# Designs tried in a protein design run: peptides against a protein of PDB entry 3WG5. Part 220

Target 1, 218 residues: chain A of PDB entry 3WG5
Amino acid sequence: LAKNIVYVAQIKGQITSYTYDQFDRYITIAEQDNAEAIIIELDTPGGRADAMMNIVQRIQQSKIPVIIYVYPPGASAASAGTYIALGSHLIAMAPGTSIGACRPILGYSQNGSIIEAPPKITNYFIAYIKSLAQESGRNATIAEEFITKDLSLTPEEALKYGVIEVVARDINELLKKSNGMKTKIPVNGRYVTLNFTNVEVRYLAPSFKDKLISYITD
Target 2, 218 residues: chain A of PDB entry 3WG5 as posed
Amino acid sequence: LAKNIVYVAQIKGQITSYTYDQFDRYITIAEQDNAEAIIIELDTPGGRADAMMNIVQRIQQSKIPVIIYVYPPGASAASAGTYIALGSHLIAMAPGTSIGACRPILGYSQNGSIIEAPPAITNYFIAYIKSLAQESGRNATIAEEFITKDLSLTPEEALKYGVIEVVARDINELLKKSNGMKTKIPVNGRYVTLNFTNVEVRYLAPSFKDKLISYITD

## One batch from the design tools (peptide; made by RFdiffusion4, then SolubleMPNN)

Design b2_p23_2_s4 (from b2_p23_2, 14 letters changed)
Fold by OpenDDE base, seed 1:
Parts: structure tokens; sequence; C-alpha cells
Structure b2_p23_2_s4 (fold): chain B 218 residues (1-218), chain C 218 residues (1-218), chain A 23 residues (1-23)
């Protein structure tokens, strides 16, 4: 019997327009092969709001489930990464990772201090992040606090508070734990029950372009 | 029996004079075909006040109902988008979208900080947005707070507060939920009851010009 | 330890300057 395919791809570094291209490419490959899901191993300190919003839209338009996996240990889904995760079909975190710190900023001053965003922008992103949480049935109060308190959570805390769905040490544990779970958002208008029984895991390597761009932005 | 036609068109990006041309084109097509309604899938961070006011006027002069649908998930009807929505015959939002943040600004300083509008301008837009809300029987207090507090709302909040009429995940749900609703503003001087029974959905693709302009303004 | 202050930059959220159209 043809095995269900699960793709695994890595996205690391700042969220930019190039990161959107990576998401688009990876999801498109998985869609074309009618994969059961794609797992994105995410490690990001944050990035651009515009790129983040485009990525969220691309995930939500996916023909297959997109699982954001904050991995490996030591990785973070900080700022933009949290929004992306909250916009996904399932969130997993490895032990020793973090999520949160979502307060928008206008940039850094010459001395490296943060230039604060005006209330207009902060309130916009509060509404945005809360809507993502609410849509996915995740903790909207904590989502707000990711901004208002610059809150960061451990995987265990995030799970406990209902921000994420899975804590897993590796892909195998993730597949086992998420097997039979429903997606937190619809796939083509329907909540999908994940079927990771008898799966083949396929790793998507970053393109040469992806490697080059990550090298430049890091 | 000839199916009632409902047009669906997308408007994304900054509100500009080109966005007016898009609205005008889409509405005109739907008018010419005597459509039951046109649904505009709106995703905008805001834009120009002049263009916004022209768009509102064009919507209110429509021979057919214009439904603003904040879509897809992750989209916003921010700033100018909120005014446009409040000027429309029906507002819908998808889960994971936002509306609000309507405070007028004069621009950005070199450091990226907002240049505030003088009270004269702010008060003008308060009166304007309140009038749109009042005319449409929507929450004028919240409309004011979109400016005075830079308030942004989730779809659920916007529905609860009477800013919008529908929360819908997709076009099919929107059509089902809005079927039998009266327009919030008149069409040619009459409140119209929407009839989405036995409809054909027709998607209007952006013109090449529309695509090019969106690419330049994004 | 550089506090990994996640950043969302640049915020191009606010559209072009709202010019007041005098009535």
Amino acid sequence: as target 1 above (218 residues)
Amino acid sequence: as target 1 above (218 residues)
Amino acid sequence: TKLATGYIEPIELAGKPVKYVAP
C-alpha cells in the first residue's frame, strides 16, 4: 500500500520576503505530492511583519496540513515566528525551545535600543494575534500577552496554557503524538484528522538560493 | 431557471487611486450583468484618504449590493479599509482577520515615527466615520474609537459590537449566512433583501494592470 | 545574553499619509 508522505522542511533565521518564498516552495511541493502533511522545523528570532502576514496567509491557503515544529532544542519561534505558528494547522515544540515575545517595534536606534511602535500598530497586532489564536482555538489571552507583556513561554507552559498542541523531542515522537489529532484550523474549509500511520518521511533540503539568503540575513 | 449571479473580486494592498479604479471596474461589471451582489474580498493595511472617500462614494452609488468581505484569514480591513467597509451594504469577516485602526496621520518622520494629524483633521474623520456607521446602523461609538483609541477588533468582537454583520469562513458560508439579510444601506434608495438562493458564483480576476499596480504598491 | 527581542520590522501597516481632503 502506498505510504502516506509527510514532508519535513527547515526554516531558520529572520522572517523576510525570502522566507515567504521558502514556505511557498515547501508547501507547494507537499501539495503537489498530496502529502498527508508538511512539518516545518522553525527557528526564528522574528522579522518583517509584511512577510509574516503573507506566510500566515500562505499556510491558511494550503491544500494540506502545515505543522509548525519549533525545533531543534535551543530554537525559538520568537515574534513573527509565534504569529506563523498561531496561523498553522498544528504547533509542536521540542524541549528547550521557546515561543512568544511578539511586541511590534519600529526598529532599533543607533545605540541598539528598541524604537517602540505607536499604540495604533500595537493594537493592530494585538487584534491580529488574538484573531489567529481564536480561529485556531488557542489561548487568545496569552496571545495578547505575547505582545502586551512581551511574554515568552517554554513548551511545557505553552502546552499547559493551550497555545500549542504537542511537545515532542523529535519527528518520530511528533508523528506519534499528533496522529489522530484534528487540525486547529481548516484545510480547504474542513478540519482534517491527521493520519500518520504507515508514513514515509521525506526531508526537503533548502535550495542553494535558500542557503545563500539565510547566510546573508543571519 | 437562470441562476442569480454573485460576483467575487479581490482587492489587496494599499488604498490608492488605482484601488478606486479596481472598485469601479468590479462594481461596473457586476452592475452590467445585473448581479444579485458583488463580494469584495478585502485585504488592506490602509492608504489614502482621498481614494478611500471616492471608493465609499462609488460603493454607495452602486446599482447592486456591495459586500465587503475581510478575507482570507490573516487579512485586515485596517484604516481606510474600515471606512470602506462601514460604507458598504454588508460587512463580513473571516476568522483570523481584523478591522479598525483608523486614526488619520500626516505621514512618517525620518525615524519612522508617526506624524500626527492636527485635531481639525482628526475631528473631521471622527465625524465622517461616525456618519458612515450611523447611516449603516452600525456601532458609531466603536467607529469613533477606531480613531480615538486606534482600536482594532477581531471578527467576533466586531460582530458582537455591531460593527459587522457576518463572520464566515468562506464564500459558501458567507452566502448562506447573508441570505435573506437586508442591506445596511440602500441600493438606489431601497434596502435590498439579499437572495443567495440558487446562485452562480463568478470570480473576477484582477487585470494585468491591477496585478502590476499591486506589485508596485506592496 | 542579547535578549532576543523579537522584532517586527519595518511596519508598513499604516498606508501612505492620509491627506485631508478639504470639503
Scores: peptide ipSAE 0.035, ipTM 0.292, DockQ to the pose 0.151
Fold by OpenDDE base, seed 5:
Structure b2_p23_2_s4 (fold): chain B 218 residues (1-218), chain C 218 residues (1-218), chain A 23 residues (1-23)
Amino acid sequence: as target 1 above (218 residues)
Amino acid sequence: as target 1 above (218 residues)
Amino acid sequence: TKLATGYIEPIELAGKPVKYVAP
């Protein structure tokens, strides 16, 4: 039986292979303790597409529900962060956060201009993001427009359009609002009803390695 | 008991999170079959530092020896590929291949010039690559010079300087030359003596996903 | 250049010009 435990961990910054390691470590700890769920407090401007796809796959392979929470106020789940959110079991956002702006780019030029991705790449990610939305029962049209229009949404807009499931100011409000919700994708092949009644919240700290890499990448 | 099986898989192109997925899949298959070892035929110009570090970690967590084989002739284990090799249980190179050129960069400018990494980042990777060399009993001075001098070596030079363990033209020669060698790092906490007497060689093909991503990245 | 969504400046370890890698 799952313990009445919910883990909370923070992931901040660019999505990289190191971010994958953070997700993997945090989810593994929560799985080992047979937690009810893990909440990942996410704040990212985006990052690498390959790392993003691996993170999505790791979330999908999780033995427990993975909730992406765009937090704190002022944070974003931009670009790669949006894909990760759309690949998760539940999405929440704090007021004053944002989601979207998912157009793939090759980089920034010396003058700060965007180097556009070839149409073939753009079309691949359109298909991919639509698939994530469809599989999770979220708005695939808006998901596509995160690319085609480089659209960014507020939490209220994202909720209204069926991109996310919860707007919450803090972990306690998130637990309260998501209690009794079914996961948007299966866990171990089954849709799980979240049970956050009388749960213990456990916070996971970054490892020493996590701190060191953050120090180098900042 | 390990089966008298050696797996061989190919990884070609840039080191990305997708490359991590390839390593993970291939090593997992070989682990499940209790193989004597897996040989990864590597040809890479480099790639992402974060993906590289994750690949190194995955290799170090392998339940079986992971041999990096820079192959075919004309291939390279450049930059990130060198780090991966240095993090592995054994390194082999085919004649006409190269290893090294490990200086971290932030990218390429619009004019194709290298955007230099800050000294803090460069120093981090110097410490990291030296650690990989030291842990594996390989030449840490040359490993440092892969960064500080952006040095590239031939197989013969790399062998001479104690960077790699084997020069081999093909898999059969590799198996013959590496038979009876101890791994340069531990497997499950122990240095393993490789036994390639009367082994079955099994080739792993790229998954459909691997092929599709290769098609998009090429 | 690497296929990135959003911020693209990853630290690269490139011994040779790395072709743009799509995910």
Scores: peptide ipSAE 0.028, ipTM 0.305, DockQ to the pose 0.213; fails the geometry check
Fold by OpenDDE base, seed 3:
Structure b2_p23_2_s4 (fold): chain B 218 residues (1-218), chain C 218 residues (1-218), chain A 23 residues (1-23)
Amino acid sequence: as target 1 above (218 residues)
Amino acid sequence: as target 1 above (218 residues)
Amino acid sequence: TKLATGYIEPIELAGKPVKYVAP
């Protein structure tokens, strides 16, 4: 039986292989306990494309709804964070956060300039981000513009344009607003209606390893 | 029953979250088929510390022996690759390859200079790499020097100093030389004697995703 | 060549330059 438990975990910093491990660990814990959902409080400037794709795949394979919550105020789901959000079962943002700026880059040159991705790579990620948007019933045109125009949106704009589902100030408001919403992608092959009535909120603390790697990557 | 199958897969390029996914996928396939072992042909200049730590953990949790093979000639297990190797059940190197250069860095400045990791981080990785060496019965002094001196070794030096177990020109020689060796760390809580008598070698091709992300990260 | 989406301040174990990805 699904427990009336919602897990909340924080993922902050760059999207890396360790971020994948954090997602995997957090989702696995919530899966094992048959939680109603897990909320990932996300604050990222972006990160590795490979890590991002793995995280998206892990989310899509989740036995429970994974809600990406861009939080706290001042946080961002930039670049890789946007892809992750678009691959999730529900996206929420706190006021004063941002989403977008998804143009892939090869890195930084010695002189600090961005090394541009070749058109082939950029086009791949355009197709990929559009697919995530389409599969989740979100705005694929805006998703494309996150790359082609390096567009960034406010929570209100993202909600208005159908990129995200919820604007919420805190976990309590998020649970209240998302209660009764359907997941934007399937869970175990079915679109699930979220039930956040009389739920226990459990915060997952970062492991010592999580803290260490976050410290190392920040 | 363990099948007389040895899987071989290639992991090339930077250690990333996608590299973790590659390791996980390859090891999982080999686990599912109860393979005698999986050989990972590794060629990496290094990569993310978080990805590395996750890969090491994944290897240590493997139900089958994971052999890291620095291959082909000209390849390296640099930095993160060295940690991964030291975390594995057996390390092999082809002639003309290298291992080492493990000093952690925060990245590169705009002017192309290395941003040094603070002493706290460097000391953490010194302790970590030494632990990997000690747990695997490998040379912890040299492991430390991979960081403190940014030392790089030839296969012959690495073998001589007890960093690696095998020097082999190809998979056939590797199988021949490693036949009857014990894993340097446990598999399912036990040190396993490798049995490479009358084995089938199966090459795992990179998935389309593997090829794409490798292309994106290279 | 790191293909990264967004800003990467990775702690890198780099024997060779590990690339960062900016937002």
Scores: peptide ipSAE 0.022, ipTM 0.238, DockQ to the pose 0.198; fails the geometry check
Fold by OpenDDE base, seed 4:
Structure b2_p23_2_s4 (fold): chain B 218 residues (1-218), chain C 218 residues (1-218), chain A 23 residues (1-23)
Amino acid sequence: as target 1 above (218 residues)
Amino acid sequence: as target 1 above (218 residues)
Amino acid sequence: TKLATGYIEPIELAGKPVKYVAP
């Protein structure tokens, strides 16, 4: 039985293999305690595509609902963050945040210019992001345009176009608004109705390893 | 005249030359608009000592009060973050955060072990951190022990021992509790009394550059 | 050797062509 507990953790910065470890650790803790859900406060400019795909897979394999919350104001779920959000059980955004800009690149040249991905790679990620949108019942046309037009949306636009499910100023408002919603993808093969009636909110701290890697990568 | 405006920005991750640019940009924006203060929501495992010292200097040169807020729950102002906090006009912490662990290191060996700093360097940073504590009227003994004992404190301990000024759950509580407090270091040569009566809170987003560098460094 | 407080390794952004999803 899911407990009246919601975990909250923060993931910020570039999406890397270490970010995968953070997602895995946080979700595992919440799973072990049979939490009602975990909310990941996400703020990322993007990152590695391989790590992103692994994170999406880890979320999809979660025993509990994973809610991606683009938070606080000023945060973004840019690029890899958008894919992660689209792969999650629920997307929320705070006012003043953004989502989108998902065009794949090969990296940066020595002069700081973007090295464009070949059409093969771009098309792969178009197909991938559209699949995530379709699987979650979100706007696949906009998902494609996140790549083809480097589109970035406000929370209001993202909600309007059916990219996200909730606009909320804080965790309390998020819990209130998402209470009774169905997850956009299944948990253990079933769509879950979120129960946030009188929940205990538990905050997870980054591990020592998390802090170390964040220190090394910055 | 300072406007009834408080800026809030987030700095998370490793302390690097880029983190300096973030501090500089955020403080500059708030200065240009003659804000009452800027609150930096800080979450860092530490980072480069040179960047840290530059950030401290930039804060000390600010035309407005810079409040370091260790936030959200689970965040830390570890190592370099502690120095930055001690160099600021006011330190606040949210419940469930930490401050301390300031021992300098030369880096990591290929096997992941810490390369210890020689006594010369350790003693330099002991003197430096004690100076920051003394200049700000904070506990210099504890500041030293952040290095010599790798001490980490809870918000309650940090407040009790006079390392920080405020424990607050959110920005609203921070503003309420810090209203009428004097800055712990001068602004333009004068200690400023904070006025947070009916303030407008403005959130700053990371720049495109900020997002890019965070993406590249993670 | 750059002096660091905490865990300092300058992570060189892998110069290997890593597929990035960039903004």
Scores: peptide ipSAE 0.029, ipTM 0.280, DockQ to the pose 0.095; fails the geometry check

Design b2_p23_4_s1 (from b2_p23_4, 13 letters changed)
Fold by OpenDDE base, seed 4:
Structure b2_p23_4_s1 (fold): chain B 218 residues (1-218), chain C 218 residues (1-218), chain A 23 residues (1-23)
Amino acid sequence: as target 1 above (218 residues)
Amino acid sequence: as target 1 above (218 residues)
Amino acid sequence: MIKGAKVEGSIEPIELAGVVKPP
């Protein structure tokens, strides 16, 4: 089948169970059409750990490459977003974006202070984030430091340190730069060489449900 | 001066006094560099009317063309965002975005019900939005219906009805399609013909303050 | 799976949906 289609979708805001539904829907659409890949434009401050882990699993189960693109300029893959990115087949960042700050917390107190996670939980996520980095051939030391030092990186730093694969200003530059790259994790048990020569870009819009929940959570 | 630069910045989320500061900062940077234009990628559900009116005024006072681009797919120029767009030199929308739903409200009750604006306030904003449409040569009837019918339009509908000027998938297509267009309102008292031949695109990142406020308001 | 843990970075601004508050 001529893989001539690349899907692009946006996931913005806090990572919740609804965010999982968005990932699942978008990836499923792209899978059904046997797309060459789906690019998820990600802008998130973080969110729930459970939802994050489910999203990572959904990405890992994808029948096609899932490219996380921290986009547009000013966006972040913060906290949960970093885990999601590290679990993906390829990470790209736009100039002026950030990645990192992955320290788990239990929540906020009445005074707005952070309730720290117990060492058991923190250590769990250190192990988890390192595993994602290792499985994808990315910098596991930096991945750990995203937690232990609450480290945040620019695209240039993240590229330099081997956290991400591409810096791109837009979808066209992303496709150009990632053309011929191998996925950092397998797709259906095989590393895929991305082919973005003569592709049609298809944008996915949020569903009515996506819009409604975004409205309610705001 | 060879106007060879186009700035691109993102404004996302609720329209507040902080959003005004973002517009002001971004436009000022582009003005200082004598850019050909600034493109503001807008994704907003709405916000405060006072902040919106200040933003419109800031756009109208710009020394360079301000292009509002409802972007990326899934984004909206809802409520206050529509007013801002109608006050700009050119409106573009990406596929899968929306514009409209401009009905003013006073807020939400304890039960989450909308507190309706009194007729005096609603009529004020009807007059205001119609004036923005008329001044920019856009569809004033539809602009009124954004309030009276809470109308929302797709990019294709908005283009068809003469609310917006361009449908574009990305910045490159936007630049291509808008090249040679005249601004819908004057820049420093003159309608400007946009020249996007051989331009450098420069992305503006949010300031530290922008990031912090985004963090606090979330 | 650890329930209740949050991996939150920056709080994103609450998008005020569709509300134009009068001046």
Scores: peptide ipSAE 0.036, ipTM 0.240, DockQ to the pose 0.132; fails the geometry check
Fold by OpenDDE base, seed 5:
Parts: structure tokens; C-alpha cells; sequence
Structure b2_p23_4_s1 (fold): chain B 218 residues (1-218), chain C 218 residues (1-218), chain A 23 residues (1-23)
């Protein structure tokens, strides 16, 4: 019986236009191979709001389930990462990871201090994050508090509060726990039950550009 | 009256040999100017253990107080960042940041799965992180649990548990709250009382290399 | 032994930088 393919790819670092390209590339590869799902191991401090919104849109347009897995232990789906996670078909977290802290800022002053976003921008992102939570059947009150209180949660708290769906130590545990779960948002207009029985896990390597960036940062 | 100088510098991203060079450069500049302290706005997912240990050593050898400030909101002192923070003269966190998740790993397999560290390595880092906590008069039990339970804490929890010394929204609040505090470890063999009365805050810009790396990652 | 070990952390910092023009 043809093994159901699950792709795993890593996205690490600041959310930028390049991060969008990574999401698009990874999801497209998995779509082309008719994968059962793609798991994106996400580790991000946040980043650009425009790139984040584009990534959310790309996930929502995916022909396959996109699982955001905050991984490895120590990783976070912080800020933009939280929005991306809330926009995804399933959220998982490894023990020792975190999610939240979503307060928008305009940037940093020359002195490194935060330039606060005006109320209009903050309110926009409150509405946006609440919409993502509501659309995915996740805790919209907590989603709002990720902004208004700059709340950050452990995996266990996030699960308890209905922000995420799975706590798992590794990909195998994630596949086991998420098997038979329904996507929190539609895939091509339908809620899909994840089928991870007899799966082949395929890992997507970072692009040459990703490797070069990592090498320059080393 | 000559204003007491406080330097502020940002260190963001993975802890590498380059991060050591950044710490060394920033601290050296502040030492040369006989600054009252340097505040390092830290935002890190972790990184290399060797670089981390070198950074801790460089901080401990500083001629001036080094304050690790987990900043901005959404930032983390994760993994290697937690060790660095625990090795510093004072730890502050902004609301919506986090600290912890310190489980050592050997790396990632070709399939992106964690290669677990053998018990010998894990036990080494348990002993090391406990030593940092004990030397700084911080919670050694929680420091151990950052590894053994992969624990992650909010700023309020970290303050409550005696892992950190200050919760502050910005540099001004940090200076205000930390004024009159003693360093948690010695500076040149002496515990120093921080004096942030009538201070001049000087911001250190990222190097050209830092800017180039950021630009390539955009 | 320590050479090559990674200490990776869970929580990364939040920048939502960029004026998204509201639609």
C-alpha cells in the first residue's frame, strides 16, 4: 500500500519575505507530491507583519494540511510565529517551547527602544489574531491577550487553554498524537482528518540560500 | 557632574562564535569608557555550547556590570541564552518574553530530528547551569529543571522563582528598578551596587557585519 | 565532548515590525 507521505521542513529565525519564500517552497513541494501533510518545525522570534500575513494566506491556500510544530525544545512561535501557527491546520509544540507575545511595534528607534504601534495598528492586529483563532476554533480570548497582555504560554498551558492541539517530544509522537485529528481550518474547503497510518516521513533540506545565510551567521 | 554612562547593545539570533565576538566588542567598548554598566538586549533561541561558555566567561571577566535584558517583548533568553543570563551580573526581562528550555542536544539528524545528548553531556550541563545559578544566588533547582523538564518561564514566574532580578518594559524602567541593586556576581572580585542616577544611555550600533547578515536574511 | 553540543531554547523574541496597511 502506498505509504502516506508526510513532509517535515524547518523554518527558523525572523519572519521576512524570505520566510514566505521558504513556506511557499516547502508547501509547494509537499503539494506536488500529494503529501498527507507537511510539518513545519517553527522556531521564530517574530518578524514582519506583511510577511506574516502572506505566510498565513499561503498556509490557508495550501492543498494539504500544514502543521506548525514549535520545535525543537527551546524554540518558540513568538509574535508573527503565533499568528502563523493560529493560521495553520494544526499546532503542535515540543516540551520546553513557547507561544505568544504578539504585541505589534512599528520598529526600533536608533537607540534600540521600541517604537510603539499606534492604537489603530494594535487594534487591527487584535482583530486579526482573534479572527485567526475563531476561524480555527482556538481560544480567541487568549489570542487577544497575546497582544493586550503580551502573554506567553508553555505548551501545556497552550494545550489547556485550547490554543494548540498537540504536545509532542518528536515527530513520531506528533504523528501518533495527531493521527485521526481533524484540521482546525479547511483544506480546499473541507476539514480533513489526518491519516498518519503507515507514513513515510520525508525531510526537506534548507535551500542553498538558507545554508549560506546560516553559514554567514556562524 | 559627569553623567554615569550606561551602554545598551543588542544581541539577537543564534549563539555562535560571532555572538562571542559581539559580546566581547560591546563589553570592551563599555569597559574602555568606564561605563557604569552595559545592558545587552538579548534575543536568542540558543546555539552552540562552546560559544555560550566563552560568552559566560567573557561576562564574568568584565570590568563592568553586564546586565542581560531579555528584550523586546517577544524575545527570549532560550537555552544558551539562559546560561548566558545566569552567568551575568543582573537579569532583566520585558513583559511577554521568556527564559529557559536548556536541554542540550548533539544536533539535528539529516531528517531534522534531534540527536539526543548522551547522559554524560546532559549531566555536565546540569552541573554547569546549577553552578551558574548558585554562583549568582539564583534558583538552582529551577536552573536544573530548565534542562531536566525543559522548563520555560514567563518574566513574572522567573522573578517569582528567583531566576531573574527585574521585570521592565523599557530601558528607563530597567534603569529605575535596577538602581541600587547589587550585582548577582562579582565585578573584579566585588559585588557592585548599580548606580543609575543621572545616567547617559549610549546605544551601540550593530557592526557592519551584523547589518550585512541581517540584510541577507531579509 | 562540548564541542558540537547545542543548547537550544524555546522562546524567541517578537518583532511585528511593518505597517500593514489595513485593507
Amino acid sequence: as target 1 above (218 residues)
Amino acid sequence: as target 1 above (218 residues)
Amino acid sequence: MIKGAKVEGSIEPIELAGVVKPP
Scores: peptide ipSAE 0.032, ipTM 0.237, DockQ to the pose 0.087; fails the geometry check
Fold by OpenDDE base, seed 2:
Structure b2_p23_4_s1 (fold): chain B 218 residues (1-218), chain C 218 residues (1-218), chain A 23 residues (1-23)
Amino acid sequence: as target 1 above (218 residues)
Amino acid sequence: as target 1 above (218 residues)
Amino acid sequence: MIKGAKVEGSIEPIELAGVVKPP
């Protein structure tokens, strides 16, 4: 029986236009190979709102399920990462990770103080994050509180409150637990039941560009 | 009976040279008034290592107990904030806050990727954070893992692991729970038993400069 | 070396600033 392929790729660091390119590349590879799903191991402190919105759109346009997996332990889907997760077909978290803290800011002052976003921007992102939660059948009240209270949740809390779908220690446990789950948003207009029975896991390596950027940043 | 004074001040945002000035000012006021203690309500994502180290020194040189209170709910003593907390006479956290994520970085690349600190710098801060934990009788193994695993803890976990001393919802609960606790580091060479029986709480307002910076950053 | 080091927590505040297209 032809093994269903599940791709796994890591996206780490700030959300930028480059992060969009990574998402696009990884999802495209998985689409081309008609993968059962792609799992993105996400560890991000946040980043640019424009890039985040583009990433969400790219996920929503995916021809295959995109699973955001907050991994490894110690990682977070912080700020923009939460939006990305909420825009995905399934969210998993490893123990010792976090999700939330979504309050938009304009940047930092010279003294390092946070420049708060004006109410108009904050309200925009409240509406946006609630939309992502609602569209995915996740807890929109908590999604709002990720902004209004700058709330952060543990995996256990996030699962309990219906923000995420899976707590898993590793890819094998994730595949096992998510097998038979329905995607929280549609794929090509249809909710897909994940079939992780007899799957082959394929890891995507960073591109040369990814490695170069990592090298420059190292 | 002369009421013991407890000062409360808020420090929020990135740790910078200006944050040092805030700590210095607040602690100096409390010292001048022979306060029983000062409680610093801390909410920080982190900041500059130099400023952090100066703040730690300023706390260690304090003539009165300095209590770091990670507050309000949603706040964190992240990165530099953890070092500051570990350098203080007592750590408290409100429910819904976090502590940890202490991995040093050099900054961000143009693409927003984290520039990892070289091993020499990482090792320096491992030694430093472990020293702070050891000096304060707190969990040095966890302190190391705040860097090596980029570990973040809930208040409950931090309390359980012996990283912090108090979980409290508000100042009143903090005062009640910390009453009779011994400082984790000495004040003027002596461990002090906190006496919060019949205390007057005095809130310190931001300076004009603090307000101006906040205004510029708003 | 230490002067340039940032001990920044994982929650970099997302500059969500860019998304508000000026009307």
Scores: peptide ipSAE 0.063, ipTM 0.288, DockQ to the pose 0.101; fails the geometry check
Fold by OpenDDE base, seed 3:
Structure b2_p23_4_s1 (fold): chain B 218 residues (1-218), chain C 218 residues (1-218), chain A 23 residues (1-23)
Amino acid sequence: as target 1 above (218 residues)
Amino acid sequence: as target 1 above (218 residues)
Amino acid sequence: MIKGAKVEGSIEPIELAGVVKPP
């Protein structure tokens, strides 16, 4: 029986236009192979709102389920990462990870201080993050608080509050726990029930470009 | 007589957080050496608004004049590049370059189509770009039209409309034409008269990191 | 965190405040 393929890829670091390219490449590969799903191991301190929105859109347009997995322990889906997660078909977190801190800023001053976003920008992202939560049937109140309170949650809290779907220590536990779950947003207009009973896990290596960028940003 | 030093550095590609680091590094070197000015040869299709705003702030906080020079021929100060230029102490353009196209967008869709920014964001950047123009005594109406009309100007047009200060084919012509000009914004609270009569031009090489990023983005 | 609002010409990101990992 042809094994269902589940792809796993890592995206680490700041969310940028290059991160979009990574998402696009990884999802495209998985789509081409008609994978059951792709798991993106995400560890990000945040990044660009534009890149984030593009990534969310790319995920929403995916022909296959995209699972955002905040991994490994110590990783975060901070700021932009939270938006990406909330825009995905399923969110998982490893123990010892975090999600949240979504307040938009204009940047950092030369002294490293935060340049605050104007209320108009903040309100835009409040509406946006709430929409992502609502569309995915996740906790919109907490989503708002990710901005208004710069709230950060543990995996257990995030699960408890209905922000995420799975707490898992590793890929195997993730596959086990998410098996039979429905995607929180539609895939090609339909909610998909994940089938991880007979799967082959394939890791996607970063491209040479990906490795090079990681090396530069690290 | 101790020659005044003018630094020249190149910044090419998308405006990102890394571009901020480049600006910061280059300006810091020039500040440390008490340079008469630093010329940034800028060629950018645009980039991140946050990085742009940080760069503008870094320029505004510079202890020395920062000259944005859209160079070489064929280069552009598009989008974010225009804001950076308008935030600088002096703008120069080489013949065959362009400036403008400043309409904010949220990103590009998977199909490469532009995701439009909401009116609130557009209006924010209209106010911002106009403020930069006004503070620098440059044409605020044209600055607005860089957004509202996605206006792009030739060097000759930009000079004519009072958006830029210098059209120059090379560094030598730039130094010659800008000699005796006052900065369009203050340096440490004072408008500086540029003195390029006895200058040594020093080119700053990209760091290894800069070269690596350029290689990756090219 | 570089949140880029895209200023047309290229994608200008608005920064979403994230924990900048200390260098």
Scores: peptide ipSAE 0.032, ipTM 0.272, DockQ to the pose 0.249; fails the geometry check

